# Designs tried in a protein design run: peptides against a protein of PDB entry 7Q4I. Part 139

Target 1, 281 residues: chain A of PDB entry 7Q4I
Amino acid sequence: HENSTIAERLYSEVRVLCWIMTNPSNHQKKARHVKRTWGKRCNKLIFMSSAKDDELDAVALPVGEGRNNLWGKTKEAYKYIYEHHINDADWFLKADDDTYTIVENMRYMLYPYSPETPVYFGCKFKPYVKQGYMSGGAGYVLSREAVRRFVVEALPNPKLCKSDNSGAEDVEIGKCLQNVNVLAGDSRDSNGRGRFFPFVPEHHLIPSHTDKKFWYWQYIFYKTDEGLDCCSDNAISFHYVSPNQMYVLDYLIYHLRPYGIINTPDALPNKLAVGELMPEI

## One batch from the design tools (peptide; made by RFdiffusion4, then SolubleMPNN)

Design b2_p21_2_s2 (from b2_p21_2, 9 letters changed)
Fold by OpenDDE base, seed 5:
Structure b2_p21_2_s2 (fold): chain B 281 residues (1-281), chain A 21 residues (1-21)
Amino acid sequence: as target 1 above (281 residues)
Amino acid sequence: KEKEEEYEKKVKEDVELLEKE
């Protein structure tokens, strides 16, 4: 009874490779549940690890484990993607093994953009990087051209991109991307509501759930409010989603329906030229 | 380095606070 014709069209026209940052200790505990839920809606799904796992489709990158090596893992992940998969997709999503993503909503956001536009999207933060950077936990998506510039132009140059593997992964890639003129896009919807979230829905939807002194309010690039106006009806991602919550979200989003309510999708926007961005709201 | 370490520390501390509330 569900009409998925538009979603199927976008699946073919807006091809997404999802790479999941994981480690060997999380293959069974977390990553497997991504593969069984939202990860199946990617055009290509790859788990980036330090150990190979053929059941998971995990790649062993030449990196150590631990938080101090997340930047090293991100660099090697994008090198691997560029070498093996750069033509397999138009867009390249980084997510964590506890990120949940509504891939159809991401395709809708990306539809007007050319993959040859040097742009990336996510939850934009304002510190450390002049144009902003995308929060690592919320996940971020690079165009094909952004990946090319990152791997070919930024990574080989220590003046443009940090050569060691230490540092905040999301800040470091944000610096590298800025240095090769990859634009930090605006992922907000037409109402100015966010689409990528660094926390679970509960933390964004409930007013006064966090203190006004909470770092997040100082880090967000765009002004956002708490409550029902916090989040787009076409939200893309949430972070700190447990394996059990992934299955709950999968049920609520794709299966549970209020009887007699039919959602008609908005018309697709016009496609942008190469290098063109949507106007900021 | 110090700013990045401070960021990582803040993220950890604030997530731990959110999980306790």
Scores: peptide ipSAE 0.029, ipTM 0.656, DockQ to the pose 0.105; fails the geometry check
Fold by OpenDDE base, seed 2:
Structure b2_p21_2_s2 (fold): chain B 281 residues (1-281), chain A 21 residues (1-21)
Amino acid sequence: as target 1 above (281 residues)
Amino acid sequence: KEKEEEYEKKVKEDVELLEKE
């Protein structure tokens, strides 16, 4: 039998609303598999779409479909969250309908931080935004204060936040958040290993899987290695996860156990004051 | 590899879009 006492505590103390970026064509193909796997471990799960789906619990946002509307959908999603759900959670995760998330590991990372700290976390990239921005595919999580600043301070001001719906969604939100002094946090573990990943586990875990000239190595904000040292033991997310792979990951992470190996969780870190960050490594 | 190439293509397209703005 598993002892989930700490995970249950974190479920109550580190409340996460997960919103899933999807579209009507993916409701049945992808989004429902998120709902049936990792999405059930969120405190609240909402699918953000252009069409309502009562079976999925999808919200119809007033946006068109297509890549050029992803930024528009993100703006409307956070407006919707701020209006209806800002007090339902402490942290607000954006994920795609092909992102897999270990929500317990995210709660562990977030535990020391105040939700009133203007901060967000994800896979940090260095281009275009001085402090960096979080990769859209890996998913990113905003504090409650970050959502407030984004919706109330950034979005209404075209000088702070792009009014058009076009552009790279993750870069545009990164610019907006920087302009309202929301900090791009460091999501690495105490060993300097990443937690949010813009690819499937295989692409990060296999040494020399990618060319050294692969764009990712130029985009990553923090130096990272390939192989087992690529990834935290408390990794949070992976991208390009197929519906079938979501069920495989759910089985491997939550059901499959090597007999006789007992994992003892590390002690929780001390809570930080409002505005305080963990020391950089 | 195919997914990485797809992502790279997507990122490049987004960069090109941003540079045109």
Scores: peptide ipSAE 0.034, ipTM 0.661, DockQ to the pose 0.256
Fold by OpenDDE base, seed 4:
Structure b2_p21_2_s2 (fold): chain B 281 residues (1-281), chain A 21 residues (1-21)
Amino acid sequence: as target 1 above (281 residues)
Amino acid sequence: KEKEEEYEKKVKEDVELLEKE
């Protein structure tokens, strides 16, 4: 018997809209598998594309395809969300069509925060943006107020937000959000372990899997270790997850259980006031 | 511009390295 009472409570109290970055060539290859796995645990799931797909629930944004248009697609996606869905959720997750997300763990992290607090979370990187920015591949989540500030205050002002569609999507949104005083939150758990990961679990869990010169170690905002201590027991996301691996992760996380081991959830923290962040760890 | 292009290139190269290991 499984007790989901707390997860059901958080599903109602911490509403998450997930938007998935995809393209027409990936609707069947990748995006469909997100919809069949972790995406079903979002309160609202939308696929942002250049072509409409009624089976997928994909939106055709007025942007071209290719890496040079990812920033354009992100701007149009958040405009679309603000116009049509700003009241449908409290938090707004961007993920790629090869990102896997444990939505319950994200709700747990977000629970103490007000959606009226101008904050966003993800895998924080230190270059280019003074407060840091969130890695695009790991996915990042904006509060409702952060979306409002991005769309209403940042996007219309070329001095605050890049009008061109070129550039690194995650860096550009990070610059725009900083310029409207949206805070780059700390997504680490109470033990200082990361929750958002820009790679598959294997690449984070295996010690010395990467060269010490690997760019990731220079980009991470917070120090992290490799091995089992790399990752929170309440990890939220992984990137470069193949369609087959999404089904494996769904089985391992939601179905496979060691008999006789019962995990008791930690108590929920107190809710924070508007504008208040969790203390630094 | 150059730093962003270098970042995109670096991310691509490093991902390709991670996929080969």
Scores: peptide ipSAE 0.032, ipTM 0.654, DockQ to the pose 0.084; fails the geometry check
Fold by OpenDDE base, seed 3:
Structure b2_p21_2_s2 (fold): chain B 281 residues (1-281), chain A 21 residues (1-21)
Amino acid sequence: as target 1 above (281 residues)
Amino acid sequence: KEKEEEYEKKVKEDVELLEKE
């Protein structure tokens, strides 16, 4: 028998709205598998598309399709969230329709933070943005205050936030958020291990899987290792997860258990004041 | 390898988009 009492507590105290970036061609191919797996563990799940789908709970945003419109979708998605859902959650996760997220681990990371703190978390990259920005594919989570600042203060001002829909989505939101003093948080655990990953588990867990010249090593904000010490025991996300792999991950994480091994959860940290961050490692 | 190549391609495309602006 499983004891989920702590997870249930965090589900109520750390409310997460997950929005999934998708398109009409992926509603059945990808997005529905998010809904059937990890997306069911969000407090609210919304699919952001260019077409409405009542079965999926997809919203038709006033944007075109294509890679050059991803930034446009992100802007319209957060505008929609702010207008309709800003009080439905404390934290607002962006993920792709091929991102897998362990929502309980995200709630654990977010627990000490006030949703009124202007902060966001993800896989931090160092180029283009002084404080860094969060990788779009790994998914990133904004506090309620970060969403407010983004939509109310940044988006209406072309000097603070790009008005055009072109550009790298994750870089552009990173620039906008920096310009309104939303802090790029550190999502690493107490051992300095990452929690948000822009690739599948295999690419992080296998030592020397990538060439040392691979762009990722130049983009990461924090030094990370490959192999067994690559990843937090409380990892949050992986990217490029196929629909089939989502079901495998759901089985491995939530159903498969080694008999006779009992995991004891760490104690919850103390809550931080508004504007306070965890100390850097 | 194919997924890494796709990701490298995506990042290059994203960088090229940033450089054109």
Scores: peptide ipSAE 0.034, ipTM 0.701, DockQ to the pose 0.272

Design b2_p21_2_s3 (from b2_p21_2, 11 letters changed)
Fold by OpenDDE base, seed 3:
Structure b2_p21_2_s3 (fold): chain B 281 residues (1-281), chain A 21 residues (1-21)
Amino acid sequence: as target 1 above (281 residues)
Amino acid sequence: KKEEEEYEKRVEEEVELLKKE
């Protein structure tokens, strides 16, 4: 009963490879539920682990497990993508195995941009990196050129990119990308509302759910509101989504419909030239 | 490093926020 013609067009024109950060203990508990829900809407889906799993399509990266190795895993994941999959997509999304992503909304945001523009998007944080960096938990998406610069120019140079596997994953990739002139894009919609979220919808939608001293309010790069104005109608991601909540979100977003309400999509913006960004709001 | 300590603190505070639900 629905018309998906525009979504199908964007699926073809804005190709997204999604790689999922996971570990062997989470293959069955978390990762498989990503594969059964939002991950099926990626053009290509790869699970980055320390052990191979052919049923899941998991890759064994040469890294250890644990929080102190997340940066190491990210470096190896993008090296693997560059070597094997750089031409399989235009955009390359990192997400955790408890991140939920509305891929159609991400394609809509990315549509005007050239994949040859050195840019990446996500939930932008301000500390430690002058241009900002993207939250690891909310997920972030690199253009093909950004991946090339990261792997070919940044990673081989210890002055540009940390050689050790330790450190805050999101901060370290942010430093590396800035050092090779990959731009930290603005993922907000035309109303200034965010699209990538480092927490579950409830934490963003409910006013005063968090204390004003909570680190998030000090870290956000752009000013944001609470309540219904917190989030774009075209929101892209949420973090700390349980496996059960992924199925609930899939139902609510793609199946549940209020009878008699028809949503007309906005017109697609004009495509930008290579190196051009959308104007800041 | 300060960055790593603050990263650990972010994760800890996030976990505590989730426990309140």
Scores: peptide ipSAE 0.537, ipTM 0.922, DockQ to the pose 0.104
Fold by OpenDDE base, seed 1:
Structure b2_p21_2_s3 (fold): chain B 281 residues (1-281), chain A 21 residues (1-21)
Amino acid sequence: as target 1 above (281 residues)
Amino acid sequence: KKEEEEYEKRVEEEVELLKKE
């Protein structure tokens, strides 16, 4: 028997809308597997595409397909969310159709924050944006106020937010959010371990898996360790997760248990005031 | 390794796009 009382409480108090970046060619190949695994733990799940799919709950955004349109799709996705769903959740997660997310761990991280605080979280990178920006592949989560500022204040102003659909999606939203004073939060746990990851667990957990010259080590905003100390026990996301690996992760995280080991959750932190952040480690 | 190569390629493409701006 499992005690889910705290998780159920957080499900009600920390409402998350997850929107999934996808395309029509991936509806059956990738997106449906998100819906059948971790996506079912979101309070609301929407697939953002160029074609409607009622079985998937996919929305046809007025954008073209291809990597050069990812920024355009992100802008239209958040416009759609603001128009139709801004009150359906407190927090708004962007993920790819090959991102796996432990939504309970995200709710735990978000619990102390007000959704009226202009903040967003993810895997923070340091280039191009002074405060940093969140890696697109690891997924990133905006507060309700961050979405409001992005859509209402940033997007209509070409001086604050790029009007063209070209560019690096994650960098461009990072610039826009900075320009409207949305804070790039620290998603690390109390031990300084990361929670959002732009690669599969294997790539982060295995020491020296990548060369030290690999671009990732130059891009990370916070220094991270390799091996088992790379990742929080309450990690939130991994990227490049295949459809088959999503089912494996779902089993390992939610079903497989070592007999006789009982995990006691840490106490919930105190709630922060509007505009207040957790102290940096 | 394949995932890393794909991500590196994506970042390189994105950086190149940023340099053209």
Scores: peptide ipSAE 0.090, ipTM 0.756, DockQ to the pose 0.245
Fold by OpenDDE base, seed 4:
Structure b2_p21_2_s3 (fold): chain B 281 residues (1-281), chain A 21 residues (1-21)
Amino acid sequence: as target 1 above (281 residues)
Amino acid sequence: KKEEEEYEKRVEEEVELLKKE
């Protein structure tokens, strides 16, 4: 009794390749559960690791493991995507193996944009990068043109992109993308509510859960509130989601329904021209 | 160096936040 016609249309028109940041120790513990839950709703799903896993569809990138190598892994992941998969999708999502993503909501946000527009979206942070950068943990999505510019124009130039594999992954890609004029988009909904979240829903939905001295409140690019108004009804991602909670979220979002409540989807916005962004709210 | 130090701090505070639950 569910009508998925619009979701099916967006699946075809807004093609998303999801690449998952993982490591060999997490293939079975975490990454497998992404594949069994939200990852199946991507048009293409690839796990980026340091070891190959044919059951998972994991790629062995020529990088070491550990947090100090995350930037190196991100560079190699996008190089791999550009070489092998640049035409397999319109948009390219980075997520962690403990990120949960509602892919349909991401397609809805991306629908008006051309994949030839140099833009990327996520939870925008303000430090170090003038236009901002996207939180690594919340996940971020690049247009096809953004991937091209990153790999072809930024990565080969040490003046534009850090050659070392060390550093804050999200900051470093943000610097590189800014240097090649990839725009840091606004992912907020029409009510000004965020869609990408670097923590679990509980941390965002519960008022006063964190101290106001917590770094997040100083890093967010756009002002946000706690409580039910923190998050879009069309939220896209949450981070630090355990494997068990991924299955819970899949059930709650895709199966559990309040009887007698029918949600009518908003009308799709008009498509934008190449290079055009939605006005900031 | 400052960016890396603050990144490490972000991660540490995130881990601490997760431990409170």
Scores: peptide ipSAE 0.531, ipTM 0.922, DockQ to the pose 0.084; fails the geometry check
Fold by OpenDDE base, seed 2:
Structure b2_p21_2_s3 (fold): chain B 281 residues (1-281), chain A 21 residues (1-21)
Amino acid sequence: as target 1 above (281 residues)
Amino acid sequence: KKEEEEYEKRVEEEVELLKKE
């Protein structure tokens, strides 16, 4: 029998609203499987779409569909969250309908931070934004204060935030957040290993799976290695996870156990003051 | 914009990576 006491504590103390980027064509094909797997471990789960779906709990945002509207959908999603759900959570995760998230590991990473600290986390990229920005595909999580600043201070100002719905979603939100002094946090563990991943585990864990010319190696903000050292033991997210793979991951992470191996969790770190970040590694 | 062009390129290369599996 497992002891989940610490996970239960973190579930109550580190409240996470997960919003899932989806579209009507993916409600049944992808989004439903998020709801049936890792999404059930969020404190609140909302699917952001262009059409309402009461079975899925999907919200119809006033946006068009297509990749050129992802930025528009992100803006409307956070506006909706701020209006209806800003007090329902402390942290606000964006994920795609093919992103898999280990929410307990995210709560562990977030535990020391105040939700009143203007910070967000994810897989940090270096181009275009001085402090970096978070990969859209890996998913990213904003503090409550970050959401407030984004919606109230950034979005209404075309000089701070792109008014058009077109553009690279992850870059555009990164620009907006930087312009309102929301900090791009370091999501790496104490060993310097990443926690948010824009690809499936196989692509990160297998050395030489990708060419060194692959854009990812040029985009990563922090130096990372391939193989087992690529990824934290407390990894948070992977992208391009098929619906079937979501169930496999759920089984492997939450059910399958090697007999006789007991994992003792590390002690929780000390809580940080408002505005304080963990030291960079 | 250069950013949008590079974003499209990222997506294309990601799709290509997925096709190799």
Scores: peptide ipSAE 0.529, ipTM 0.921, DockQ to the pose 0.084

Design b2_p21_2_s4 (from b2_p21_2, 11 letters changed)
Fold by OpenDDE base, seed 1:
Structure b2_p21_2_s4 (fold): chain B 281 residues (1-281), chain A 21 residues (1-21)
Amino acid sequence: as target 1 above (281 residues)
Amino acid sequence: EKEKEEYEKKVEEEVKLRELE
């Protein structure tokens, strides 16, 4: 027996549209498994592709395929969302077709924030963008106001947002968002632990999994620990999750329970005013 | 092992994408 009353409340009060970056070759191989696992917990789920797929609910964006077009696809995806879905949610998550997301934990993080606050969250990186930018692979979530500013104010202005489709997708959107005063939020929990992760759990949980010269340690905006203290108990996302691992994670997180252990959720924080952020840790 | 190899390739590709700037 499970009590989901708080989760149900947050589902209604913190509405999330999830859009998944995919391509036609991955519709059956990857995207379908997102839809069958964590994607079903989004208020709205859309797959952004170059080909339409009615079974998947995939949209054909006017972009080419390949990694060199990821920035182009992101721009067109948010244009599509703004035109058709801006009122369907309060928050708009970008994820890859190999990203796994615990949507309830994301709603918990977002609960105090107004969707009219120009803010976005994810795994913050420090290079190239003064305020930082969010890792593309870990997934990032924009407020409704952030989407509005991105599409209406940034995209039409080549001085604010790159017109070409080339470049690192996450860096380019980070530059655009900074230029329209969308704030790069802190997604860490009250203990300073991260919630969005650009790799699989094993990579973050196992100490010394990577060399200290690995680029990630130079890119992270906030210092993070290795091992069990790497990750929040309310972690939101992991990247490079295989289709099979998505089903394993779904089972482990939502079905498997240690008998006799009852988790009591923390009290919800007070809601913030429009434009207000949580204090830095 | 296959999943690890695929992961390592993805990580390498991610690094390359970031170096394009």
Scores: peptide ipSAE 0.029, ipTM 0.696, DockQ to the pose 0.795
Fold by OpenDDE base, seed 2:
Structure b2_p21_2_s4 (fold): chain B 281 residues (1-281), chain A 21 residues (1-21)
Amino acid sequence: as target 1 above (281 residues)
Amino acid sequence: EKEKEEYEKKVEEEVKLRELE
């Protein structure tokens, strides 16, 4: 029998609200499978849509559907969270309905940080935003203070945050967050390996899977390698995960065990003061 | 192969969305 004492502790101390970006056409096809897999490990799970679904626990946001409305949906989602759920969690994860997240690994990364620190984490990209921004597909997590600043300080000001619903969702929120001094954190582990991934594991783990001219290599904020050294042993997220792959990942991560191998978790790091970040690697 | 094609298409779409800024 496995010992989950530390994971249970982190579940209580590092509370995560996960909101899933979805649409009515994906409620049954994709979102339901998030709910049945990794989403059940969030402290709170909400599906943000344009239509209500009581079975899914989907919220109907006052937005249209389509890729050009993703930014609008993100703004309304965080407004909804701030109004109804800001005290229900310490950290607020955005994920897509084809993102898979190992929530325990996210809690481990977040543990030293204060929720009152204006910071957010994800797969950091370098274009468009000076401090960088987090890839939308890989999912990104805001501290409670980051959500407050986004909703209360950024969104009401068209000079700080785009009022239109058009644009790349992840870039636009990145701009808004930078404008209110929310820091784009470094999500890499102590070995400099990434934790949030905008693609499936196979695309990161297999060397030479992509051409060196592939846009991703130009977008990544931190230098990363391909192969086994690409990814933290405590990786948090992967994108473009099919519904079937979600169940496979759930099995591989939480059920399948190599007999006779016992993994002892590292000690938790010291907690940081409000406003303090981990040293850069 | 179909998954790869779908992935490549998604990646292309993602790049296009970023270029529209």
Scores: peptide ipSAE 0.031, ipTM 0.689, DockQ to the pose 0.752
Fold by OpenDDE base, seed 3:
Order: structure tokens, then sequence, then C-alpha cells
Structure b2_p21_2_s4 (fold): chain B 281 residues (1-281), chain A 21 residues (1-21)
């Protein structure tokens, strides 16, 4: 009953490889539910783990488990992608096994950009990195050129990229990417609303849910509102989404429809030249 | 209520991870 012609076009023209950060203990508990929900809408889906799982399509990276090894896992994941999959997609999304992503909205955001532009997108935070960095939990997406620069130029140079596996994963990749002139893009829509979110929808949509002293308000790079104006109509991601909530979100976004309401999509913007960004709002 | 407590714990853990850098 629905027309998906534009979504199908973008699926072909804006190819996304999604890699999911997981571990062996979460293969069945969390990662499987990503595969059964939003992950099926990626052009390619890979689970990055410390153990192989053929049923899940999980890759065993040469890293230890634990929160202190997340940076090590990210480095090895992108090395693996560059070696085996760099031509399989135009854009490369990192997400956690409790991140939910509306891939069609991400393709819409990415459509005007060249994958040869050194850029990445996500929920931009301001501390530690001059241009900002993208929150790890909200997920972040690198262009093909950004992946190339990260793996080929940054990782081999200890002056550009941290060689050990310690540190916050999202901050460390942000430092590395800045050092090789990969731009931290603006993922906000034309109304200045965010698209990548480091928390569940409820926490962003409900005003005054968090204290004004909450660290998030000090970390966000762009000013954001609370309530219904917090979030783009084309929001891309949410974090801390339970396996059960993934199925609820899938139902609400892709199946539940208010009868008699027809949504007309906005026209696609013009494509940008290599190295060109959308103007800041 | 349980979901809020789990969220608060996750946020606290994330803050702690960032402070340890």
Amino acid sequence: as target 1 above (281 residues)
Amino acid sequence: EKEKEEYEKKVEEEVKLRELE
C-alpha cells in the first residue's frame, strides 16, 4: 500500500555499511535483535566482536573484551572494513548493539555529499577535540575517504592517532580524524534540529527530563531544544534502546500508520562537489 | 521506574568513562 520508490533509489545511490560494536555475551541478547530490526535496512551489516558467529555474521577482531578496549576494537574494525569492504559501500556507520538507526533518514542526510569528501557525521560533542567529535553511542558515519584517511594516514602514525587501546573510543577517533583533516560535519536538518541522539527518544522528547546541570548540556556542540522541537522529523539514531524497544520502534516507524494522513517527502537537495559541505545553519 | 534507574546508571557509567580519559 506504500510507495518506496525514493527509498529504493537512495538505497542504491547512498550505500551504507553498518558495523555493530558487540561482544560474545551480547550476540544473542542484543546483536541478534539489531539484525532482525533496523540492521536489515543497511546495504551491508557486520557485527564486530572478539568471537566469530556465522549465524550473526560476527567477525572476531584481534582485541580483548571490556570497556577499556573499545578504542582498540574500533581501530581493528575500520582496518577490517578497509581491507575487505571499502568498495562495498559509500558510507560506513558505527553503531552499538543498543543503538537504533533509521537508515533511510541517514541516506537522506548523506545524499548531497560525495563519499570522496573527508567528512563524518553524528551527535557532535565539543570537549577534547577542537572541531568537535561524534558521540560513540549515538553512532557516527564516515565517508569512504574518511575511512581511507583514518586507516592509511592516521592509524600508522602514533603522533596522529593513539597507538594503545585505552581511552574513550569516540574521543580518540575524533582526535585521529581531525589530525588527518576529516571534517566533523553538521548533521542537523534545515530547521537546526538534531538527527543523532545519544539517549532514548523519551529522554529527548520530554522537557525537563534531565537536570540543567546534566553533563550532556555541556557536551553538545550545537544548542538544542527539549520537547517536540528537540528532534528532526528525519531523526537518524537513538541510544540505550533495549531489544524490546527496537521492535516497538520498528513497528511505530515502519508499520503503524494514521489512516488518511499522507506524508509527502521533501525534494532532494542538489549534490555537492567533492570537499563541499552544506552551509551552516 | 526501573528503566529510569537503568538509564541513570548507564549515564553515570558513561560520565565515569569520559572522566577517566
Scores: peptide ipSAE 0.025, ipTM 0.683, DockQ to the pose 0.669; fails the geometry check
Fold by OpenDDE base, seed 5:
Structure b2_p21_2_s4 (fold): chain B 281 residues (1-281), chain A 21 residues (1-21)
Amino acid sequence: as target 1 above (281 residues)
Amino acid sequence: EKEKEEYEKKVEEEVKLRELE
């Protein structure tokens, strides 16, 4: 037996809409496994595709398939959310169909922030965008105000937001958000450990798994370590998670327990004013 | 082994996508 009282409170107070980037070929192969695992812990779950699937709850966006259309799909996804779901949640998470997310940990991170604060969170990268941008694969979460600014202020203006559908979707949304004064937040915990990860746990936890010349070390905005200190105890996301690994992670995180070890949750921080961010670590 | 190969392919594709920017 477990006590989920705080998690239930945060479920109601920190409402999250999760939209999943997918395509018709991945509805059965990948997306359905998101729905059967971590996606069920979102307040609202929508799959953004090019084809409708009523069983999956997939939306057919007016975009083509392929990596060169990911930016187009992201724009249309947020337009769809703004039109149909902007009041259904406080926070709006983008994830891939091979991203795994611990939604409770995300709610914990987001709790002090106002949804009316123009901010978004994820794995922050430093190139191309002055304030940084969030890695697409790790998933990123926008406040309601950030979505409003993106859709209403940025998208209609070609000077603020790229009009064509080409380019790296995470960089392009990062540019657009910066241009409308949406802040790239710091998602690290109080110990300076990351919460959003663009790779599987193994790649972050195992020291020297990658060469020091690996692009990731040049892209990461904040200094990070490898090994057990790489990741927050309240980590939020991992990328390149296979369908089978999603079920393994679901078991390990929510079911498997070491007997005699009791985890006591930290106290919730004070809520911030609109426009206020957590202090730098 | 298959998972590693898929990961490496995805990383390469991500790098290529960034180069197209």
Scores: peptide ipSAE 0.024, ipTM 0.674, DockQ to the pose 0.688

